# Ledger of designs, part 53: peptides against a protein of PDB entry 4Z63

Target 1, 334 residues: chain A of PDB entry 4Z63
Amino acid sequence: LCLGMNDLTGNIPEDLFHLKRLNLLGIQENRLSGSLSREIRNLSSLVRLDVSWNLFSGEIPDVFDELPQLKFFLGQTNGFIGGIPKSLANSPSLNLLNLRNNSLSGRLMLNCTAMIALNSLDLGTNRFNGRLPENLPDCKRLKNVNLARNTFHGQVPESFKNFESLSYFSLSNSSLANISSALGILQHCKNLTTLVLTLNFHGEALPDDSSLHFEKLKVLVVANCRLTGSMPRWLSSSNELQLLDLSWNRLTGAIPSWIGDFKALFYLDLSNNSFTGEIPKSLTKLESLTSRNISVNEPSPDFPFFMKRNESARALQYNQIFGFPPTIELGHNN

## One batch from the design tools (peptide; aimed at target 1 F303)

Design b2_p22_3_s3 (made by RFdiffusion4, then SolubleMPNN; from b2_p22_3, 9 letters changed)
Fold by OpenDDE base, seed 1:
Structure b2_p22_3_s3 (fold): chain B 334 residues (1-334), chain A 22 residues (1-22)
Amino acid sequence: as target 1 above (334 residues)
Amino acid sequence: SSTSSWIDTVSEKSDSALPIYL
């Protein structure tokens, strides 16, 4: 049953939950309100539940043990409160969990040893607090992780050195500290292609340690951290780099010539720093900007990107990395 | 004034971001 993208209001009729053969329930992008009924438990054949972009409130019902076939739960952009229900946090069938832009709170706890199928987790823009879950690497299929805009104080856990499944990771605006430790840990994630760390590490020094290496890094976003230091030499070894945003920091020195050696780099923002010297001539030779042959068919994160502005203007949403226009921003430097 | 921007993954409740279909 697909009723998405309407102006439906009120609650879901309880009789809908008698549809025992229902595999897909999509009621996204409506004005449905109230609590999500516990009677969802009666939908024993449910594979996909999409309740996103509604006005649902209350706690998510703890009924996911009765949904053995559920692979996709999309609940983003609601008013859900409380924690992740125990049955959801232990779901062996769940592939994708998207609960971004809710009011979920408490300590984030997932039983990763039970969640054997989980490949995508979006919990961005919630009220989770405490530390990052140390056991996230135990989610052996978990590739996409958005934990942005939560209050995960402290450092990236050392256990994330073993996060081999991790490909796309955002911790933007999560009150993280110690960028040197974070990068030192995350460099061990062999499959990491996208890393977003914007609005963390306030006023720290960006490490220029030549021992750091991100072999498969395609997207690095570390904007608005007020980071000190220079363009990090270790980044020059990330030959697959496509997008770099280091804007709104306090980076100094020259823009290195090696920045133009990235064959796939189509988006570069170094604006609002304290860079000096000349613009490297190598930037004029970026192949990705001279030829339209950007392979649009590359895997992208499941979580969206947002172009934020200092002015109260609505952020632009980009669902794919290649949705960003080819850009070189070097403005507001010295 | 070039509206200074940065990339984030934070959706605000007010970010009913119209999908820019490019």
Scores: peptide ipSAE 0.388, ipTM 0.776, DockQ to the pose 0.436
OpenDDE base, seeds 2, 3, 4, 5: peptide ipSAE 0.361, 0.381, 0.371, 0.358; ipTM 0.767, 0.782, 0.768, 0.761; seed 5 fails the geometry check

Design b2_p22_3_s4 (made by RFdiffusion4, then SolubleMPNN; from b2_p22_3 with E2S H5S H8T D17A D22L)
Fold by OpenDDE base, seed 4:
Structure b2_p22_3_s4 (fold): chain B 334 residues (1-334), chain A 22 residues (1-22)
Amino acid sequence: as target 1 above (334 residues)
Amino acid sequence: SSTSSWITTDSESSDSALPVFL
């Protein structure tokens, strides 16, 4: 049953939960309000539940133990409060959980040992507090992780050295500290292609440690951190780099010539730093900007990107990396 | 101007009305 993208109001009729053979319930992009009924437990054949973009409130019901076939739960952009229900945090069937842009709070706790199928987790823009859960690497299939805009004070856990499944990671605006430790840990994530760390590490030094290596890194965004230092030499070994945003930092020194050696680099923002010297001539030879159609069909993170402007309360949303126009931005350097 | 922007993955609570580029 798909009733998405309407102006439906009120709550879900209880009789809808008698549909025991229902595999897909999509009621997204409506004005449905109130609590999500516990009676969703009666939908024992449910594979996909999409309640996203509504006005749901209250706690998410703890009934996911009665949904053994549930693979996809989409609840982003609601007013859900409380924590992740225990049955949801223990779901062995769940592949994707999206609860971005809610009011979920408390400590983030997932039983990753039980969540054997979880491959995508979006909990961005919530009110989770405490520390990043150390056991996330125990989610052995977890590829996409968005935890942006939570209050995960402290450092990236040392356990994330073992996060081999991790490919796309967002921690933007999560009150993280110690960028040197974070990068030193995350470099061990051999499948990491996208790393977004914007609005963390305020005023720290960007490490220029030649021992750091991100072999498969395609997207690096570390904007608006007030980071000091220079263009990091370790980044020159990330030959697959497609998008780099280091804007709104306090980076100094020259822009190195190796920045033009990235064959796939189509988006570069180094604006609002303190870079000096000449623009590298190698930037004029970026193959992605001169000759190659970058294949738009490359895997992208499941979480959206936002281009935020200093003067605007409204960001532009990009659902794919390739939605960004080919860009070289070097403005506002001193 | 593009010169006054940065990329992030944190959404604002008001993001329901944002232009989406695909």
Scores: peptide ipSAE 0.461, ipTM 0.825, DockQ to the pose 0.431
OpenDDE base, seeds 1, 2, 3, 5: peptide ipSAE 0.467, 0.459, 0.449, 0.442; ipTM 0.831, 0.822, 0.817, 0.810; seed 1 fails the geometry check

Design b2_p22_4 (made by RFdiffusion4)
Pose (drawn by RFdiffusion4):
Structure b2_p22_4 (pose): chain A 334 residues (1-334), chain P 22 residues (1-22)
Amino acid sequence: as target 1 above (334 residues)
Amino acid sequence: SWITTDDDLEALEEWKAEKEAP
């Protein structure tokens, strides 16, 4: 049953909960509102539930043991409150959970021993607080994590050294501390390709510690953190690097020659720092900016990227990394 | 300029206001 992208109002008629054989309900992008009824436990054949972009509120009903076939739950852009229900946190069948842009709050609790099919999680633009859940690496299939714009505090848990499935990790604007510990821990996630740390670690020093090694790293964004220190040389060992954004920090010193050695680099933003010295000549032999013989695969995280010119400008949206214009942005330095 | 994954709050507010408008 596909009703998406219309102008429907009111709540879900209780009539709909008699459909015990329905495996797909798309009601997304309408004007629907009210609570999402507990009677939804009666729809035991559901595989894909798309409730996104409506006006729903109240708690997400804790009925998800009654929906053992649920694989996709899409609730983004609604007014849902409370945390993740225990039954949803215990669902062994969920592949994907998208609750982003909701009014959700409290501690974030998932039973990752119980969630053996979870491969993608998007909780962005919510009010989840407390520490990042230490058990997240226990979701052995979780590849894509977007926790951006949340109310967490403290450090990245030590157990994140074991997050073997982690590919795309977006932590922007989440009030994270100790970028030194965050980078030392996260370098052990061997599948990490795209990492977004923007608006965290405010005023901290950027670790220069050269034992740090991110081998498969493709996209590194750590911006507007007001970080101090120099261009970190440990980054020169990430040969796959495509997009680097260190902008809006307090970084100083010269821009080193090895920045021109990234063969897949097509975008770099070092703007709005305290960089001095001349421009390194090696930026003239950047391979992805000269010839057509460099070819690589675009990273594919499940989240869009946003770009802001200044603090008051409306943002630009890029659903894919290769949507960024090939750019050298060195402005507002010394 | 700089990059983030934060959604645009003003666009969300405009969309909500449009959906609440009769």

Design b2_p22_4_s1 (made by RFdiffusion4, then SolubleMPNN; from b2_p22_4, 11 letters changed)
Fold by OpenDDE base, seed 1:
Structure b2_p22_4_s1 (fold): chain B 334 residues (1-334), chain A 22 residues (1-22)
Amino acid sequence: as target 1 above (334 residues)
Amino acid sequence: SYITTEADEEELAARLAELLAP
C-alpha cells in the first residue's frame, strides 16, 4: 500500500493494521500525526515501512519482534521521542534504519550482534547524547552510518579501527574532540570512501602525520572546524579523492601542487582559510574538470549532503555526490 | 558555504510545535 506524497491528515485507520499480507506500507510525505500505533505489530508480513516526512510524535512502539520480515524502516523527519525501541535495536531482519531528523534522545544503544543484516543507519539530527557506541563495528554489514548533529561528546572509539564494513561515515556537528585520534582510528577502516566531520574538533590542529593513510577515500569533508595547520601531506596518497571540503578553517601555508594530481577530484573547497602563495598550476590540469567523463554511476552515501551558507541559512540538499557541480573555491584566503 | 550532513529540516519542528501548541 503506497499512499505517499499526499496531504493525508490524522491518524492511520486501525483497520489498516489488519492487512496481514501487506509487504509494503508507504505513507510518507503526508501530514499524518499522533503516535505511531503499536498495532503495526499485526502487519506480520511487512518488509518495508515508510512513515517518513509526517507529523508523528511520541515514542516508537516496541513491536519489532513481531515484524520478522521487516527490512526497511524509514521514519525520518517526524517528531519521534524517546530511544530506539529494544526490539528494533535487536532486529535481525532490518537492513536499513532511517530515523534522521527526529527528537530521539538518550544513549544510543544497538545490539549489533543481533542486527546481522543492518547495512544502513541514519540517526542524524536527533538528540542522542553520551558517547559513540563502541560496538558499532560488531554490525558486520553496516556500511552507511550517519550520526551527525547529535551530542556524542568525546573521541571516536578505538574499536572503530575494526569497522571493516564502514564505507560512508558522517559525524558532522556531534561535539567530537581529538581529530588526531579520530583520523588515526578511521584510517584503519579499509572500505571507508566517504568521511564527513564538519563542525567538530573546534580549534584543534589538523594532523600532518605522514603515517596517516586513507587509500580508498573519495569524499573528505572537514569544514568549519576552525582547524589550524596546513594542507595535510597524508591526503596526497588518497588517489581516488573526488570531493574535498576544508573550508572555514584556519589552515595556513601554501596550497600544494599535489592537489592537482587527483584525477577524479571534481569538487574542491578550500575557501575561508588563511592559505598563502600562488594557485598551483596543476589545478588547471584536473582531468575531472577538463573532461566530461566523470563516472556518475558510483555508489553514494544513503544520507543526504547539505550545502550551508551559515548555521541559520537554509541549506541546499544533495542526495548524491555527483549532484555537486564541478567546483573550485579558493576564495577568502591570503 | 560548507558541506555538512546535519539536516536543515527545521520546518517540521515548527509545524509540530504549532500542532501541539495549546
Scores: peptide ipSAE 0.531, ipTM 0.874, DockQ to the pose 0.569
OpenDDE base, seeds 2, 3, 4, 5: peptide ipSAE 0.522, 0.475, 0.523, 0.472; ipTM 0.871, 0.840, 0.871, 0.836; seeds 2, 3, 5 fail the geometry check

Design b2_p22_4_s2 (made by RFdiffusion4, then SolubleMPNN; from b2_p22_4, 12 letters changed)
Fold by OpenDDE base, seed 4:
Structure b2_p22_4_s2 (fold): chain B 334 residues (1-334), chain A 22 residues (1-22)
Amino acid sequence: as target 1 above (334 residues)
Amino acid sequence: SYVTTEADEEELAALRAEMLAP
């Protein structure tokens, strides 16, 4: 049953929960309000639940143990409060959980040893506090993780060295500290292709440690951190780099010539730093800017990217990295 | 400008607040 993209108001009719053979319930993009009924437990055949973009409030009901076939739960952009229900945090069937842009709070806890099918987690823009959950690497299929805009103060857990499934990771604006430790840990994530760390590590030094290596890194975003230092030499070994944003930092020194050796680099923002010297001539030879064949079919994160002009301006949403225009931004390096 | 993953959330919150405002 798909009723998305309407002006439906009020609560879900109780009679809808008698549809025991229902595999898909989509009621997204409405004005549905109140609590999400616990009677959703009666939808025992449910594979996909989409309640996103509504006015739901209260706690998410703890009924997911009665939904043994549920693979997809989309609840982004609601007013949900409380924590992740225990049954949801233990769901062995769940592949994708999206609860981005809610008011969920407390310590984030997932039973990753039980969540054997979880491959995508979006909990961005909530009120989770405390530390990053150390057991996330135990979610052995977890590929896509957005935890942006929570208060996960402290450091990236050392356990994330073992996060082999991790491919797409955003921790933007999560009050993280110690970028050197974070990068030192995350370099061990052999499948990591996208790393977003914007609005963290305020005033720290970007490490220039030649021992750092991100073999498969395609997207690195570490913007607006007030980072000091220079262009990191270790990044030159990330030959698959497609998007680099280090804007709005305090980086100094020259832009190195190796920046033009990235054959796939189509988006470069180094603006609002303190870089000096000449623009490398190698940037004029970027193959991605001269050749038409950007493979648009590469897998992207499930979470959207945003280009934010300033703190008050509306951001442009990009669902895929290839949605970004080919860009070289070197402005405001005085 | 800079790239992030949370920028629209404030706008979405504002829109939601406007929708809930009498």
Scores: peptide ipSAE 0.425, ipTM 0.803, DockQ to the pose 0.692
OpenDDE base, seeds 1, 2, 3, 5: peptide ipSAE 0.444, 0.430, 0.435, 0.426; ipTM 0.811, 0.807, 0.807, 0.803; seeds 1, 2, 3, 5 fail the geometry check

Design b2_p22_4_s3 (made by RFdiffusion4, then SolubleMPNN; from b2_p22_4, 12 letters changed)
Fold by OpenDDE base, seed 4:
Structure b2_p22_4_s3 (fold): chain B 334 residues (1-334), chain A 22 residues (1-22)
Amino acid sequence: as target 1 above (334 residues)
Amino acid sequence: SYITTEADEEELAERRKELLSP
């Protein structure tokens, strides 16, 4: 049943929960309000539940143990409060959980040993606090993780060295500290292709440790951190780099010539730093900017990217990396 | 401009206003 993208109001009719054979319920992008009924437990054949972009409030009902076929739960952009229900945090069937832009709070706890099918997690823009859950690497299929705009004080857990499934990771604006430790840990994530760390590590030094190596890194975004230091030499070994945003930092020194050696680099933002010297001539030879045949069919994160002009401006949404226009931004340097 | 994965202010404001103004 698909009723999305309407102006439906009120709550879900009770009789809808009698549909025992229902595999897909999509009621997204409406004005449905009140609590999400616990009677969703009666939808025992449910594979996909999309309640996103509504006015639901209260706690998410703890009934997911009665939904053994549920693979997709989308509840982003609602007013849900409380924590992740225990049955949801233990769901062995769930592949994708999207609860972005709610008011969920408390410590983030997932039973990753039980969540054997979880491959995508979006809990960005909530009110989770405490530390990052150390057991996330136990979610053996977890590839996409967005935890942006929460209050995960402290450092990236050491256990994330073992996060082999991790490919796309965002922690933007999550009150993280110790960028040196974070990068030192995350370099061990052998499948990591996208790393977004914007609005963390305020005023720290960007490490220039030649021992750091991100083999498969395609997207690195560490913007608006007020980071000090220079362009990190370790980045030159990330031969697959496609997008680099280090804007709105306090980086100094010259822009190195090796920045033009990245064959796939199509988006470079080094603006609003304190770089000096000449613009490297190698930037004029970037193959990605001269070739018309850039493969647009590469896997992207499940979570969207946003280009913010300022803290109060409407952001441009990009659902795929290749949605970004080919860009070289070097403005507002000294 | 800078890139992030935070919800935009429009998405935040829309849902907050509607939820806070019953």
Scores: peptide ipSAE 0.531, ipTM 0.874, DockQ to the pose 0.607
OpenDDE base, seeds 1, 2, 3, 5: peptide ipSAE 0.549, 0.521, 0.511, 0.499; ipTM 0.883, 0.874, 0.865, 0.858; seed 1 fails the geometry check

Design b2_p22_4_s4 (made by RFdiffusion4, then SolubleMPNN; from b2_p22_4, 13 letters changed)
Fold by OpenDDE base, seed 1:
Structure b2_p22_4_s4 (fold): chain B 334 residues (1-334), chain A 22 residues (1-22)
Amino acid sequence: as target 1 above (334 residues)
Amino acid sequence: MYVTTDADEEELARLRAEMLSP
């Protein structure tokens, strides 16, 4: 049953939950309100539940143990409160969980040893507190993780050295500290292609440790951290780099010539720093900016990107990395 | 401008409204 993108109001009719053969319930992008009914438990054949972009409130019902076939739960942009229900946090069938932009709170706890199928997790823009869950690497299929805009104090857990499944990681504006430790840990994530760390590590030094290596890194965003230091030499070894944003920091020194050696680099923002010297001539030879044949068919993270002028400004949303316009921004380096 | 994955509820609501606008 697909009823998305309408102007439906009120609650879900209770009789809808009698549809025991229902595999897909999509009621996204409506004005549905109230609590999400516990009677969802009666939809024993449910594979996909999409209640996103509604006005649902209250706690998410703890009935996911009665949904053994549920693979996709999309509940982003609602008013859900409380934590992740225990049955949801233990779901062996769930492939994708998206609860971004809710009011979920408390300590983030997932039973990753039980969640054997979890591939994508989006819990960005919630009210989770405490530390990043150390056991996330135990989710052996977890590839896409967005935890942005939560209050995860402290450092990236050491256990994330073992996060082999991790490909796309967003931690923007999550009160993280110790960028040196974070990068030192995350470099061990052999499948990591996208790393977004904007609005963390306030005033720290960007490490220039030549021992750091991100082999498969395509997207690096560490903007608006007030980071000190220079362009990190270790980044020159990330030959697949497509998007680099280090804007709104306090980086100094010259822009190195190797920045133009990235054959796939189509988006570069180094603006609002304190870089000096000349613009490298190698930037004029970026193949990705001269050739129209950008391979648009590469996998992208499931979480959206936003381009902002400032913290209070309107954002532009980009659902795919290749949605970004080809850009070189070097402005405001005084 | 800077890239982020951080967006608040108001921003997401605005983006939704823009997508739903004819």
Scores: peptide ipSAE 0.466, ipTM 0.824, DockQ to the pose 0.456
OpenDDE base, seeds 2, 3, 4, 5: peptide ipSAE 0.464, 0.423, 0.441, 0.443; ipTM 0.823, 0.799, 0.812, 0.809

Design b2_p22_5 (made by RFdiffusion4)
Pose (drawn by RFdiffusion4):
Structure b2_p22_5 (pose): chain A 334 residues (1-334), chain P 22 residues (1-22)
Amino acid sequence: as target 1 above (334 residues)
Amino acid sequence: DEENVLWGEQTSADDVLTELRS
């Protein structure tokens, strides 16, 4: 049953909850509102539930043991409150959970021993607080994590060294501390390709510690953290690097020669720092900016990227990394 | 709302390379 992208109003008629054989309900992008009824437990054949872009509120009903076939739950852009219900946190069938841009709050609690099919999680633009849940690496299939724009505090848990499935990790604007510990831990996640750390670690020093090694790293964004120190040389060992954003920090010293050695680099933003010295000549032999013989695969995280020119400008949206124009941005330095 | 935010402008790499080689 597909009703998406209309102008429908009111709540879901209770009539709909008699459909015990329905495996797909798309009501997304309407004006629907009210609470999402607890009678939804009666729809035991559901595989894909798309409630996104409506005006729903109240708690997400804790009925999800009654929906053992649920694989996709899409609730993004609604007014849902409370945390993740225990039944949803215990669902062994969920592949994907998108609750981004909701009014959700409290500690974030998932039973990752129970969630053996979870491979993608998007909780962005919510009010989840407390520490990042230490048990997240226990979701052995979780590849894509977007926790951006939340109210967490403290450090990245030590157990994140074991997050073997992690590919795309977006932590922007989440009030994270100790970028030194965050980078030392996260370098052990061997599948990490895209990492967004923007608006965390405010005023901290960028670790220069050269034992740090991110081998498969493709996209590194750590911006507007007002970080101090120099261009970290441990980054030169990430040969796959495509997009690097260190902008809006307090970084100083000269821009080193090895920045021109990234063969897949097509975008770099070092703007709005304290960089001095001349421009390194090696930026003239960047391979992805010269010839057409460098070819690589674009990273594919499940989240869009946003770009801001200044603090008051409306943002630009890029659904894919290769939507960024090939760019050298060195402005507002010394 | 905004997530995964980058900050700055988008200067053309072809223009920057033309200027550096000039």

Design b2_p22_5_s1 (made by RFdiffusion4, then SolubleMPNN; from b2_p22_5, 11 letters changed)
Fold by OpenDDE base, seed 4:
Structure b2_p22_5_s1 (fold): chain B 334 residues (1-334), chain A 22 residues (1-22)
Amino acid sequence: as target 1 above (334 residues)
Amino acid sequence: SDTNVMFGELRSAEDFLKELKS
């Protein structure tokens, strides 16, 4: 049953929950309000539940133990409060959980040992507090993780050295500290292709440790951290780099010539730093800017990226990284 | 000069879209 993208109001009719053979319920992008009914437990054949972009409030009901076939739960952009229900945090069937842009709070806890099928987790823009859950690497299939815009504090857990499944990771604006530790840990994530760390590590030094290596890194975004230091030499070994944003930092020194050696680099933002010297001539030879046929047929993360052209401007949402226009921004350097 | 800043998430944009639907 697909009823998305309408102007439906009120609550879900109770009789809808008698549909025991229902595999898909999509009621996204409506004006549905009130609590999400516990009677969703009666939808025992449910594979996909999409209640996103509504006015739902209250706690998410703890009934997911009665939904053994549920693979996809999308509840982003609602008013949900409380924590992740225990039955949801223990779901062995769940592949994708999206609860972005809610008012969920408390300590983030997932039973990753039980969540054997979880591959995508979007909990961005909530009120989770405390530390990052150390057991996330135990989610052996978890590839996409968005935890941006939460009230996490402290450092990236050491256990994330073992996060082999991790491919797309966003921790933007989560009050994290110690960028050196974070990068030192995350370099062990052999499948990591996208790393977004914007609005963290305020005033720290960007490490220039030649021992750091991100083999498969395609997207690195570490903007607006007031980071000091220079362009990190370790980044030159990330030969698959496609997008680099280090804007709004306090980086100094010259832009190195090796920045033009990235064959796939199509988006570069080094603006609003303190770089000096000449623009490397190698930047004019970037193949991605000269050749039309770079089909970036690469999997994008399930979480959106947002580009803001001005502090006062509306942010543009991009669901796919390849949707970004080829860009070189070097403005506002001294 | 328009400075493009990439953010992983912008709550303001999502909240604004939610308000437009209310």
Scores: peptide ipSAE 0.025, ipTM 0.571, DockQ to the pose 0.072
OpenDDE base, seeds 1, 2, 3, 5: peptide ipSAE 0.035, 0.023, 0.025, 0.026; ipTM 0.643, 0.603, 0.576, 0.581; seeds 1, 2, 5 fail the geometry check

Design b2_p22_5_s2 (made by RFdiffusion4, then SolubleMPNN; from b2_p22_5, 13 letters changed)
Fold by OpenDDE base, seed 1:
Structure b2_p22_5_s2 (fold): chain B 334 residues (1-334), chain A 22 residues (1-22)
Amino acid sequence: as target 1 above (334 residues)
Amino acid sequence: ADINVMFGELHSAEEFLKKLLS
């Protein structure tokens, strides 16, 4: 049953929960309100539940043990409160969980040893607090993780050295500290292609340790951290780099010539730093900016990207990284 | 650019919720 993208109001009719053969319930992008009914437990054949972009409130019902076939739960952009229900945090069938932009709170706890199928997790823009869950690497299929805009504190856990499944990771604006430790840990994530660390590490030094290596890194975003230092030499070894944003830091020195050696680099933002010297001539030779025919084969993240050009501008949604316009931003340097 | 909102940091969702609540 697909009823998304309408102007439906009120509660879900209770009789809808008698549809025991229902595999897909999509009621996204409506004005549905109230609590999500516990009677959802009666939908024993449910594979996909999409209640996103509604006005649901209250706690998410703890009934996911009665939904043994549920693979996809989309609840982003609602008013849900409380934590992740225990049955949801232990779901062996769940492949994708999206609860971004809610009011979920407390410590983030997932039973990763039980969540054997979890591939994608979006919990961005919530009120989770405490530390990052150390057991996330135990989710052996977990590739895409968005935990941005939560009140996590401290450092990236050492256990994330073992996060071999991790390909996409956003921790933007989560009050993280110790960028040197974070990069030193995350370099061990052999499948890591996308790393977003914006609005963390306030005033720290960007490490220029030549021992750091991100072999598969395609997207690096570490903007608005007030980071000191220079363009990091270790980044020059990330030959697959496509997008680099280090804007709104306090980086100094010259823009190095190797920045133009990235064959796939199509988006570069180094604006609002303290870079000096000449613009490297190698930037004018970036193949991705000169040739329209470069097929950037990226695994599309399950979650859209959002770019806001200015504080006053509307955020633009991009479903794929290659959807970003080819860009070089070097403004507001010395 | 303030790509700070890149991976699903919906300023747009807050705007959408504001629009739904308006």
Scores: peptide ipSAE 0.033, ipTM 0.670, DockQ to the pose 0.062; fails the geometry check
OpenDDE base, seeds 2, 3, 4, 5: peptide ipSAE 0.024, 0.026, 0.031, 0.031; ipTM 0.638, 0.692, 0.704, 0.701; seeds 2, 3, 4, 5 fail the geometry check

